Peptides against a protein of PDB entry 6GMG. Designs and how they scored, part 205

Target 1, 331 residues: chain A of PDB entry 6GMG
Amino acid sequence: DSDDRVTPPAEPLDRMPDPYRPSYGRAETVVNNYIRKWQQVYSHRDGRKQQMTEEQREWLSYGCVGVTWVNSGQYPTNRLAFASFDEDRFKNELKNGRPRSGETRAEFEGRVAKESFDEEKGFQRAREVASVMNRALENAHDESAYLDNLKKELANGNDALRNEDARSPFYSALRNTPSFKERNGGNHDPSRMKAVIYSKHFWSGQDRSSSADKRKYGDPDAFRPAPGTGLVDMSRDRNIPRSPTSPGEGFVNFDYGWFGAQTEADADKTVWTHGNHYHAPNGSLGAMHVYESKFRNWSEGYSDFDRGAYVITFIPKSWNTAPDKVKQGWP

## One batch from the design tools (peptide; made by RFdiffusion4, then SolubleMPNN)

Design b2_p15_7_s4 (from b2_p15_7, 7 letters changed)
Fold by OpenDDE base, seed 5:
Structure b2_p15_7_s4 (fold): chain B 331 residues (1-331), chain A 15 residues (1-15)
Amino acid sequence: as target 1 above (331 residues)
Amino acid sequence: SDADLINKVGQEAAS
């Protein structure tokens, strides 16, 4: 019950974290201990450590989305999302493949669609685009200059994003970022901002007007990236979980993982920070835990989800919530 | 609602 959610108490700025618990390539800790780490490592504004505010602690308390929320400075809008889908593989498997024993046709199609997404390529596409954006931001002191730089970069790379409308999430993302407009943030200066990445896992079969089979086993046609750009239309993502396939089965509505702006070239070595559930220390769910996972652990996801999107947003360069290097765990 | 903002069911770390 969401009514059990509690805001974690403040942690002294000088309090050091306890060691994280290693588990299957992940590092795990309770939310209060993550706050301690966050204050030591990620809290810096203009190079100075900050205590996590009550507002930030409240955001964090919402679980997996809370980790992305506190580090990005805003609730995820998910408008600028990327993925990679192998259409040829999908068509080939549908044509030549067969359902497994006991697998329905709908289940087969849903599984094949899920398997036709390439998480690594989706992530790489987002990183590529973020890199282009960062180059466009670097010396742009107004939005017009930023947009001109983007267009030039895209033209040079013959990127299909150059054909996007001026009102598309791609071009409008910066102007729609609250921290860009804040005096202590970007102050309307693009060169003070940087692109960052987070990921969302969710269910494809969210259309209530669709068949029960799609809600149970996935909608093979939903949330595919546009050819050339890799953009995913997230407008139909309403945080609706997978429908149960058996009595007593329940699924989570979404999962969020924070990547930020790590420069590690090897995707498998990148660290993704996420939470298990909202903080309910006195409830049935218990205290919120925060995980720092390698990409292989993050991208694996859960059976609750058949889609993964990699989303770009922006934060001020003065924030240290997206450092070049993220160390897994503590110490 | 809070249900729209949070993951409803806790998940444990998996290998």
Scores: peptide ipSAE 0.031, ipTM 0.721, DockQ to the pose 0.098
Fold by OpenDDE base, seed 4:
Structure b2_p15_7_s4 (fold): chain B 331 residues (1-331), chain A 15 residues (1-15)
Amino acid sequence: as target 1 above (331 residues)
Amino acid sequence: SDADLINKVGQEAAS
């Protein structure tokens, strides 16, 4: 019951975290202890530690999305999303493959579609684009300069994103970022901002007008990236969970993982921060836990989801919520 | 268990 959600209490600024618990290649802790770590490591504004505000603690309490929310400074809009889909693999498997024993045709097609997405390539595409954006931001002191730089960078790389409309999420993302406009944020200066990445896992079969089979087993044609750009149209993602395939079965609506702006070149060594559910210490779900997972653990996902997107947004460089290096766990 | 890592319920917030 969502009514059981509680905002975690404030933690003293000088309180050090307790050790994280290692679990299945992840580091795990209760939400209050993550707040302690966050204050010590990620809270810095202009180099000064900050206590997590009540508002930020409330954002965090929403669970997996809360981790991304508190670190990005805004509720995820998911407008600038990337993925990688192997069309040839998909076609070949549909043509030459066969359903498993007991697997329906719809289930087979949904599974094949899911398996045709490459999480690593999707992540790499987002990182590539974020790098281009960061270069465009570096010496741009107004939006016009940023956009000009961006177009030049894309032209030099012969990137298909150069053909996107000026009003597309790709070009409008910066101006639509609240922290860009804030006096203590970007203050309308692109060079004060940097691109950051988070990931969303979700269900493809969200169209209520489609067949029940697609809602149960996935829509093979939904949320595919555009060729060349890798952009995913997320407009039809309404946080609708997978439909049950058996009585009593239930699925969750989404999962969010925060990456930020890590510079680790090896994707497998990158750390993704996420939560298990909203904070309900007095409810059936219990206290919220925060996980710091390696990419392999994050990208594995769950049966609840058949899509993964890697989303770019922006934060002020003065924030330390997206450091170059993220250390897993504590100490 | 791995089940403990799954979001049991993803609470949406008003944006």
Scores: peptide ipSAE 0.028, ipTM 0.699, DockQ to the pose 0.283
Fold by OpenDDE base, seed 3:
Parts: structure tokens; C-alpha cells; sequence
Structure b2_p15_7_s4 (fold): chain B 331 residues (1-331), chain A 15 residues (1-15)
């Protein structure tokens, strides 16, 4: 299947996008047209428009993950992930709720667990943490200063993240960001970087040693956020899709949505950019399409997934891939 | 593998 993937051709730097198509409350366009928009809106380095490079176009061609990849500058590692889970709701529903007609016990438990996650609260937690990180970055000219600032900010807010180990992804995320170390990026100067957010949808039942029911209907105990911090251990996410529940059924391995660093306070008004599949214009899947969705459209997800995580990474402030405001479609 | 990098079948979200 991957053999059908094609790198989209280069677009002239001054080529204006065609209008996006509205689709189910979101804006949609073909990948080549997104490249045109990207060059006009998001490509700026130090205030100068850039043509999307062949490497970037190749990254983009991978589909939903490609959108996050090209805008973040690296393939998602998903190490600094947040979510919100209502344990009381989960326990109460398991105790007092009943399986629906035709629903197995395992299916019921998986569904209840899925419904016990709050996507909006998870997103808000990530934004809160990103804000703290940005304050810590602001006047820090070396990593030591950044870490000191971060610890102070967390202490002031009585945030449980202050108790994380020094080797935790929370503290190591910046140093592990390639663009932070690049001469034309952060150049090892934290104050030249900013925190950004993307989201991943995936399946909880990925453990091959677990029951078939968990692989089919979800693992209620998997990928829960730690109390207080909201951190999700993503180490067991191996991009394994949901197991079929019926013959011929198939599920997608993941979905990624790019948020960046939008300042819109209302979560419902935030825009999430994502792709449908890898670019295969001559294959069965067809050309890649890019969607710009409101939070409601993004967070709804698909039956393929029962987990949503909101991940923090970093990009140079000189990049315009994460502007304060994102507008749906074109113009 | 390349399979780990891509979503094999993308769906248009209906809302």
C-alpha cells in the first residue's frame, strides 16, 4: 500500500490557493492546494515566505501525520501527551450502567472508558502546560535557565508536574527537539522557541498479550492520564489499529491534528488541520486531502479510536507554522 | 516500516 505514495510536486512560491470546499462544517482541499496556502500563510521563516521543500512535501505526503510533521518540523514522538479522565464517572457507569442491547460486557466497558475521557479538558490541560512552558522559555537563554524557570512556575501554581523526574519527557522535551539545536532554529536558546500543540487519536487495545476482547473493544485501563499531572504514558502506543469485530472490517492506525499555538480562548472556535490519508493520486486511495476542522469536528474522532491525546512539542518562534490565529479555508 | 508512518485508510469526517 505504501508503494503508491507520491510526493506532491512543487508549487510556485507566489501561486495563490484555490478556494477551499466546505465539507461537513469544515474546510477541505487537495494537498497541492494546501501547499499553496502553506506557502502563503505558514511558510515564513524570519518573516520571509518559503517554498515548501521537497523534503517537507515528502513529509506532508504521509497524510494526517504529514500535516503535523511539516508544521512541527519533526515526526511526532508523542512523548509529552495529556488527557483528562473522569474516574468517578467511569466507576459509576460501570456499577450502575447496563450494556446496550446486543452489546457485550467487554464492549460496554470499552465504551464507558472511552466516554469517560473529556477531550476539552484534555486540550485545556495541554494549553495550560504550554502556557507555563512559554513563560519559562521567555527569558531563558540556556536550558538550565529554562528548567529553573519551569520549576518555579510549577511551584507557584502548585502543579503536580513539579514532582516529575528530571528525565521525564516533560523536562527533556525541549532538549530532544531537533529544531532547538539547529543553528537557524533555536540555536540552543530556549527564548527562541515556543510550545505548540497537536493531537493524536489512537486505539487503546494494542497489547498483543491481552485478550481479544480488549483488542476489539478497547482496554479500559490503558493510556489513562496520571492523576494531577494529566500525563499519558504513550510508550505502549505502537500504532496498532483496532482489531476487526466482523469479517472484512478494518480500522485506521491513527489520526493527527495540528493546532499549533492559537490564542483563541474558546476551544470550540479553534482550528485543527489534518489529512485523510497518504497521497496516492494514482492509487486506490486517491489524492490526499487536507481538512481544517473546528474542535468539535476534530474531537469527535472515529470509531477507529478510543483515545485522544494532546501533545506538546516546540518550534522556533521564527517559524510561522503556528500563528496566533488560524483561518479556515481560503480566502 | 513505512506502514508505521502512515494512516492506511483515511476517512472524511462527517459531522
Amino acid sequence: as target 1 above (331 residues)
Amino acid sequence: SDADLINKVGQEAAS
Scores: peptide ipSAE 0.033, ipTM 0.729, DockQ to the pose 0.095
Fold by OpenDDE base, seed 1:
Structure b2_p15_7_s4 (fold): chain B 331 residues (1-331), chain A 15 residues (1-15)
Amino acid sequence: as target 1 above (331 residues)
Amino acid sequence: SDADLINKVGQEAAS
């Protein structure tokens, strides 16, 4: 029951974390210990460590989304999302492939669609766009200058994003970021902001008006990226989980992973931070745990989800929640 | 198990 959620207690600013537990390529710890690490490593504002506030601890307590929330400074809106889909592979497999033994046609099509997404290419696209945005931000002291720089960068790269409407989430993302407008944040100065990335896993078959088969096995046509841009329309994502395919089966609604602004060129060496569930130390779910996973572990996903998106948002450069390098675990 | 990592994922909050 969501009513069992508890805000983790404050941790002293100088308290060092206990060692993380390694598990199958991941590093794991309880949420209270993550707070300790966060205060030592990620809490810095203008180079000074900060104690995680009660508000931030409350955000964190929401689980996987809480990790992204506390580090990005806002609840995920998922408006600027990217993915990569291999249309040729999809068409070819549908034409020449066959359902596995015991697999329905709908299940086959859903699986083929899922397998036609390339998580690495999707992530790479988001990183590419974030890099372009960061260049546009660097010397822009007002939004107009930022937008002009962005358009110039896109034109120079012959990027299809240059054709997006001015009202597109791509162009409006900065102005819609609360921390951009904050006095102690961006203070309406784009050059004080940087682009950051997180990822969301979710289910494609969320349309209640669609067939039961799509809800159970996925909607092959849903949440595909636009050609050229890689943009995914996330407007139909309502956090609806996959429908059960057998009695007693249940699926979760989403998973979030925080990447930030790591500069590691090898995707496989990047670290993704995520949580298992909301913090309920006195409830049936127990205490929240935080995981730091390599990209391979994160991108693998679960049967609960058949879509992955890589989302761009912004944080002030004065925050250290998105450092160039992230070390897995502790010490 | 890997399933334990996402079992009963966090409550949705208002933005």
Scores: peptide ipSAE 0.030, ipTM 0.699, DockQ to the pose 0.337

Design b2_p15_8_s1 (from b2_p15_8, 7 letters changed)
Fold by OpenDDE base, seed 3:
Structure b2_p15_8_s1 (fold): chain B 331 residues (1-331), chain A 15 residues (1-15)
Amino acid sequence: as target 1 above (331 residues)
Amino acid sequence: SDADLINKYGAEAAA
């Protein structure tokens, strides 16, 4: 299937985008036109527009993950992920709720678990943590200073993250970011970096040793956030799609949405950029399309997924892939 | 594998 993937051609640096088309409350365009927009709006390094490189175009061609990849500068590792889960709601619904007509017990439990996640609270938690990290980065010129600042900030806020192990993804995320170490990136200077956010939708029932019901309808106990911190252990996410519940049914393995570092306080007004599939203009899937969706459209997700995580990573401040304001569509 | 890097079936806007 991946044999049909094609790297989009280069676009002239000064080529202006064609207008995006509205689609179900989203702004939609073909991948080549997104490249044009990206070069005009997001490509800047140290204030100078850049043509999207062949490598970046190749990354982008991988679909939804490609959008996050090109804007973050690395393939998503998803190690620093946050979510919000209402345990009381889950327990109460299991106790007092009833399966719908035709719904199996396993399907009911999977659905109840899915509905017990709060996407907005998960997103807000990630934004809160990103804000703390950004404050810790602001005047830190080495990793030690950053870590000290981070611990102080967490202590001041009485945040449970202060109790995380020094080797946890929370504390190691910066040092594990390639652009942090790059001479033209962070150059090992935390104050040159900023925290950014993307989201991943995926399936909970990925354990091949578990019951078929969990693979079909979800694992109610999988990928829950830790109490207090909101951290999700993503180590068990192997990009395994939902198992079919009927013959011929197939599900997508994941979806990624890029948020960056928007400062819009109203979650509903934030813009999420994502792709539909890998670019296959001569294949059955067709050309890749890029969507710019409001939070409501993004967080709604698909039946393919029962988990949403909000992930923090870092990019150099000199990059403009995560501006304070993102405008939906073009112009 | 390349399969691990891509959303194989493509998630498109449905509503």
Scores: peptide ipSAE 0.036, ipTM 0.749, DockQ to the pose 0.099
Fold by OpenDDE base, seed 4:
Structure b2_p15_8_s1 (fold): chain B 331 residues (1-331), chain A 15 residues (1-15)
Amino acid sequence: as target 1 above (331 residues)
Amino acid sequence: SDADLINKYGAEAAA
């Protein structure tokens, strides 16, 4: 019950984190200890450590989305999302593949669709686009200059994103970022901002007007990336969880993982920060835990989800919530 | 609803 959510208490600015617990390639800690790490490593504004504010702690308390929220500075809108889908694989598997023993046709199609998404290529596409955006931001002192630079970069790379509408999430993302407009943020100067990435896992079968089978086993046609651009229309994502396939079964509505702006070229070595659930130390769920996972661990996801998207947003360069290098765990 | 803002069940990393 969401009513059990509690805001973690403040941690002294000088308090050092306790060691994280290693677990199956992940590093895990309780939310309060993550706050300590965050204050030591990620809290810096203009090079100065900051205590996590009550507001930020409240954001964090929401669980996995809270980690992305506190580090990006805004609740995820998921408008600029990328994925990679292998259409040929999907078609071939549907044609030549067979349902497993006891697997329904709908279940088979849903599974095949899920397996036709390539998380690594989706992530790579987002990184590519973020890189282009960062180049466009670097010497742009107004939005017009940024957009001009962006168009030039896309033209040089013959990128299909150059054909997107000016009102598309791709071109409007910067202007729609609150921190871009803040005096202590971007102050309307694109060169003060940088592109960052987070990921969302969610369920494809969210259409209430669709068949029960799609809600239970996935909608093979939902949330596919557009050819050429890799853009995913997220407008139909309403945080609706997978429908139970058996009595008593329940699924989670989403998972969020924070990547930021790591420069590690090897995707497998990148670190993704996420939470398990909202903070409920006095409730049945217990205290929130924060995980720092390698890409392999993150991209595996859960049976609750059959879609993964990689989303681009922006933060001020003066923030240290998205450093070039993220160290897993503590110390 | 608050339910839309939170993930209800943390996948306990199978310890």
Scores: peptide ipSAE 0.038, ipTM 0.751, DockQ to the pose 0.094
Fold by OpenDDE base, seed 2:
Structure b2_p15_8_s1 (fold): chain B 331 residues (1-331), chain A 15 residues (1-15)
Amino acid sequence: as target 1 above (331 residues)
Amino acid sequence: SDADLINKYGAEAAA
């Protein structure tokens, strides 16, 4: 029960983290220890280390989404989401493939759809777009200049995003970022902002008007990226978990992983920070744990989810929540 | 397994 959620206590600013624990190729620690690391490494505003505020600790306490929340400075809206879907593979497998023994047609189609998504290409697309955005931000001192720069960059690359509506999440994302408007944030100056990336895992079969099979095994047509742009319409994502396929089975509503703005060119070497559940130290779930995973561990996901999206948002450059290099674990 | 890293109740979403 979410009612058991507790805000982690404050950690002294100078408190060093305890060593992280290795876990299946990941680095794991309890949320309080992550706060210590966060204060030492990620808390900096204008180069000065900060204690995580009560508000930030409260955000963090929500679990996996809390990690993204505290580092991005806002609750994820997921509007600017990217993925990669191999339509040819999907069509070919549907046409020439067969359900496995005991697999229903719906299960087969759902599985084939899931397998037709390429997480690495989706991530790469988001990084590509973030790079374009960062170039557009660099010398823009108002939103108009940013948008003009962005359109020019896209035109030069013959990117289909250039055809998006001005009100689309792609063009409106910056203006809709609270930290962009804050005096101590962007102060309405795009050049003070940078694009950052996080990922969301979720279930495709969320339409209650659809068949039970789609809710159980996935909706093959849901949350596909638009051709050319890679944009995913996330408007139908209502954080509805997968429907149980057997009595007593339950699935998680979502998972969030924070990437930020790492410059590591090798996707497999990038670090993704995420939490297991909301912090309930006195409840059945126990204390929240934070994981720092390599991309392959993150992108693998869970059976709870059949979609992965890579989302772009913005933070002030004065924040250190998205450094160029992220070291896994501690020390 | 990696599946054990995520709790079945997941994370609470803000309204």
Scores: peptide ipSAE 0.029, ipTM 0.702, DockQ to the pose 0.256
Fold by OpenDDE base, seed 1:
Structure b2_p15_8_s1 (fold): chain B 331 residues (1-331), chain A 15 residues (1-15)
Amino acid sequence: as target 1 above (331 residues)
Amino acid sequence: SDADLINKYGAEAAA
């Protein structure tokens, strides 16, 4: 019951974190200890450490989405999402492949579709686009200048995104970012903002009007990226979990991982920060834990999900929630 | 609904 959620208490600004627990390529800690790390490493505004506010602690308490929320400054809207799908692989496997023993046709098709997504290429596309956006932001002092720069950059790179409509989430993402408009944020100056990335895992079979098989085993045609751009239409994502395939089986609605703006070129060395569930120290779920995972651990996902998207948003450059380098764990 | 905003079921990394 969502009623068991508790806001973690404040931590003194000078309190150092306890060591994280290493586990299978991940670093794990309780949410209170993450707050301590966050205050030491990520809390800086204009170079000064800040105590995590009650509002930020409340956001964080929501679990995996809370980690992205506190670091991005807003609840994820998921409007500017990217993925990579191998259509040729999908078609070939459907034609020449066979269901495994005990696997239904619908289960086979769902699995083949899931396996046709390339998480690394999806992530790379998002990074590429974020880089283009950052170049467009650098010397732009109003939105018009930013948009002009963006169009020029896309034209120079012969990027299919140049053909997107002016109303596309791609062009409207900056203006729709609350921190861009804040006096202590961007103050309507694009050059004060930078692009950041997070990832969402979710279920494709969310259409209640579709077949039960699609809800149980996935919808092979849902949430595919557009050719050329890599954009995913996320409008049909309503946080509906996978339907049970057996009695007593239950699935989670989503998972979020925070990347920010790391400059590490090797995807396998990038660090993704995420939470297990909402904070319920006195409830059945227990205290929230925060994980810092390498890309391999993050991108593997769970059977709960058959889609992954990499989403771009913006934060003020004065925030240190998305540093160039992220160290896994503590110390 | 609040349910849409929260990760209700923690994917505990199966150790």
Scores: peptide ipSAE 0.044, ipTM 0.752, DockQ to the pose 0.096

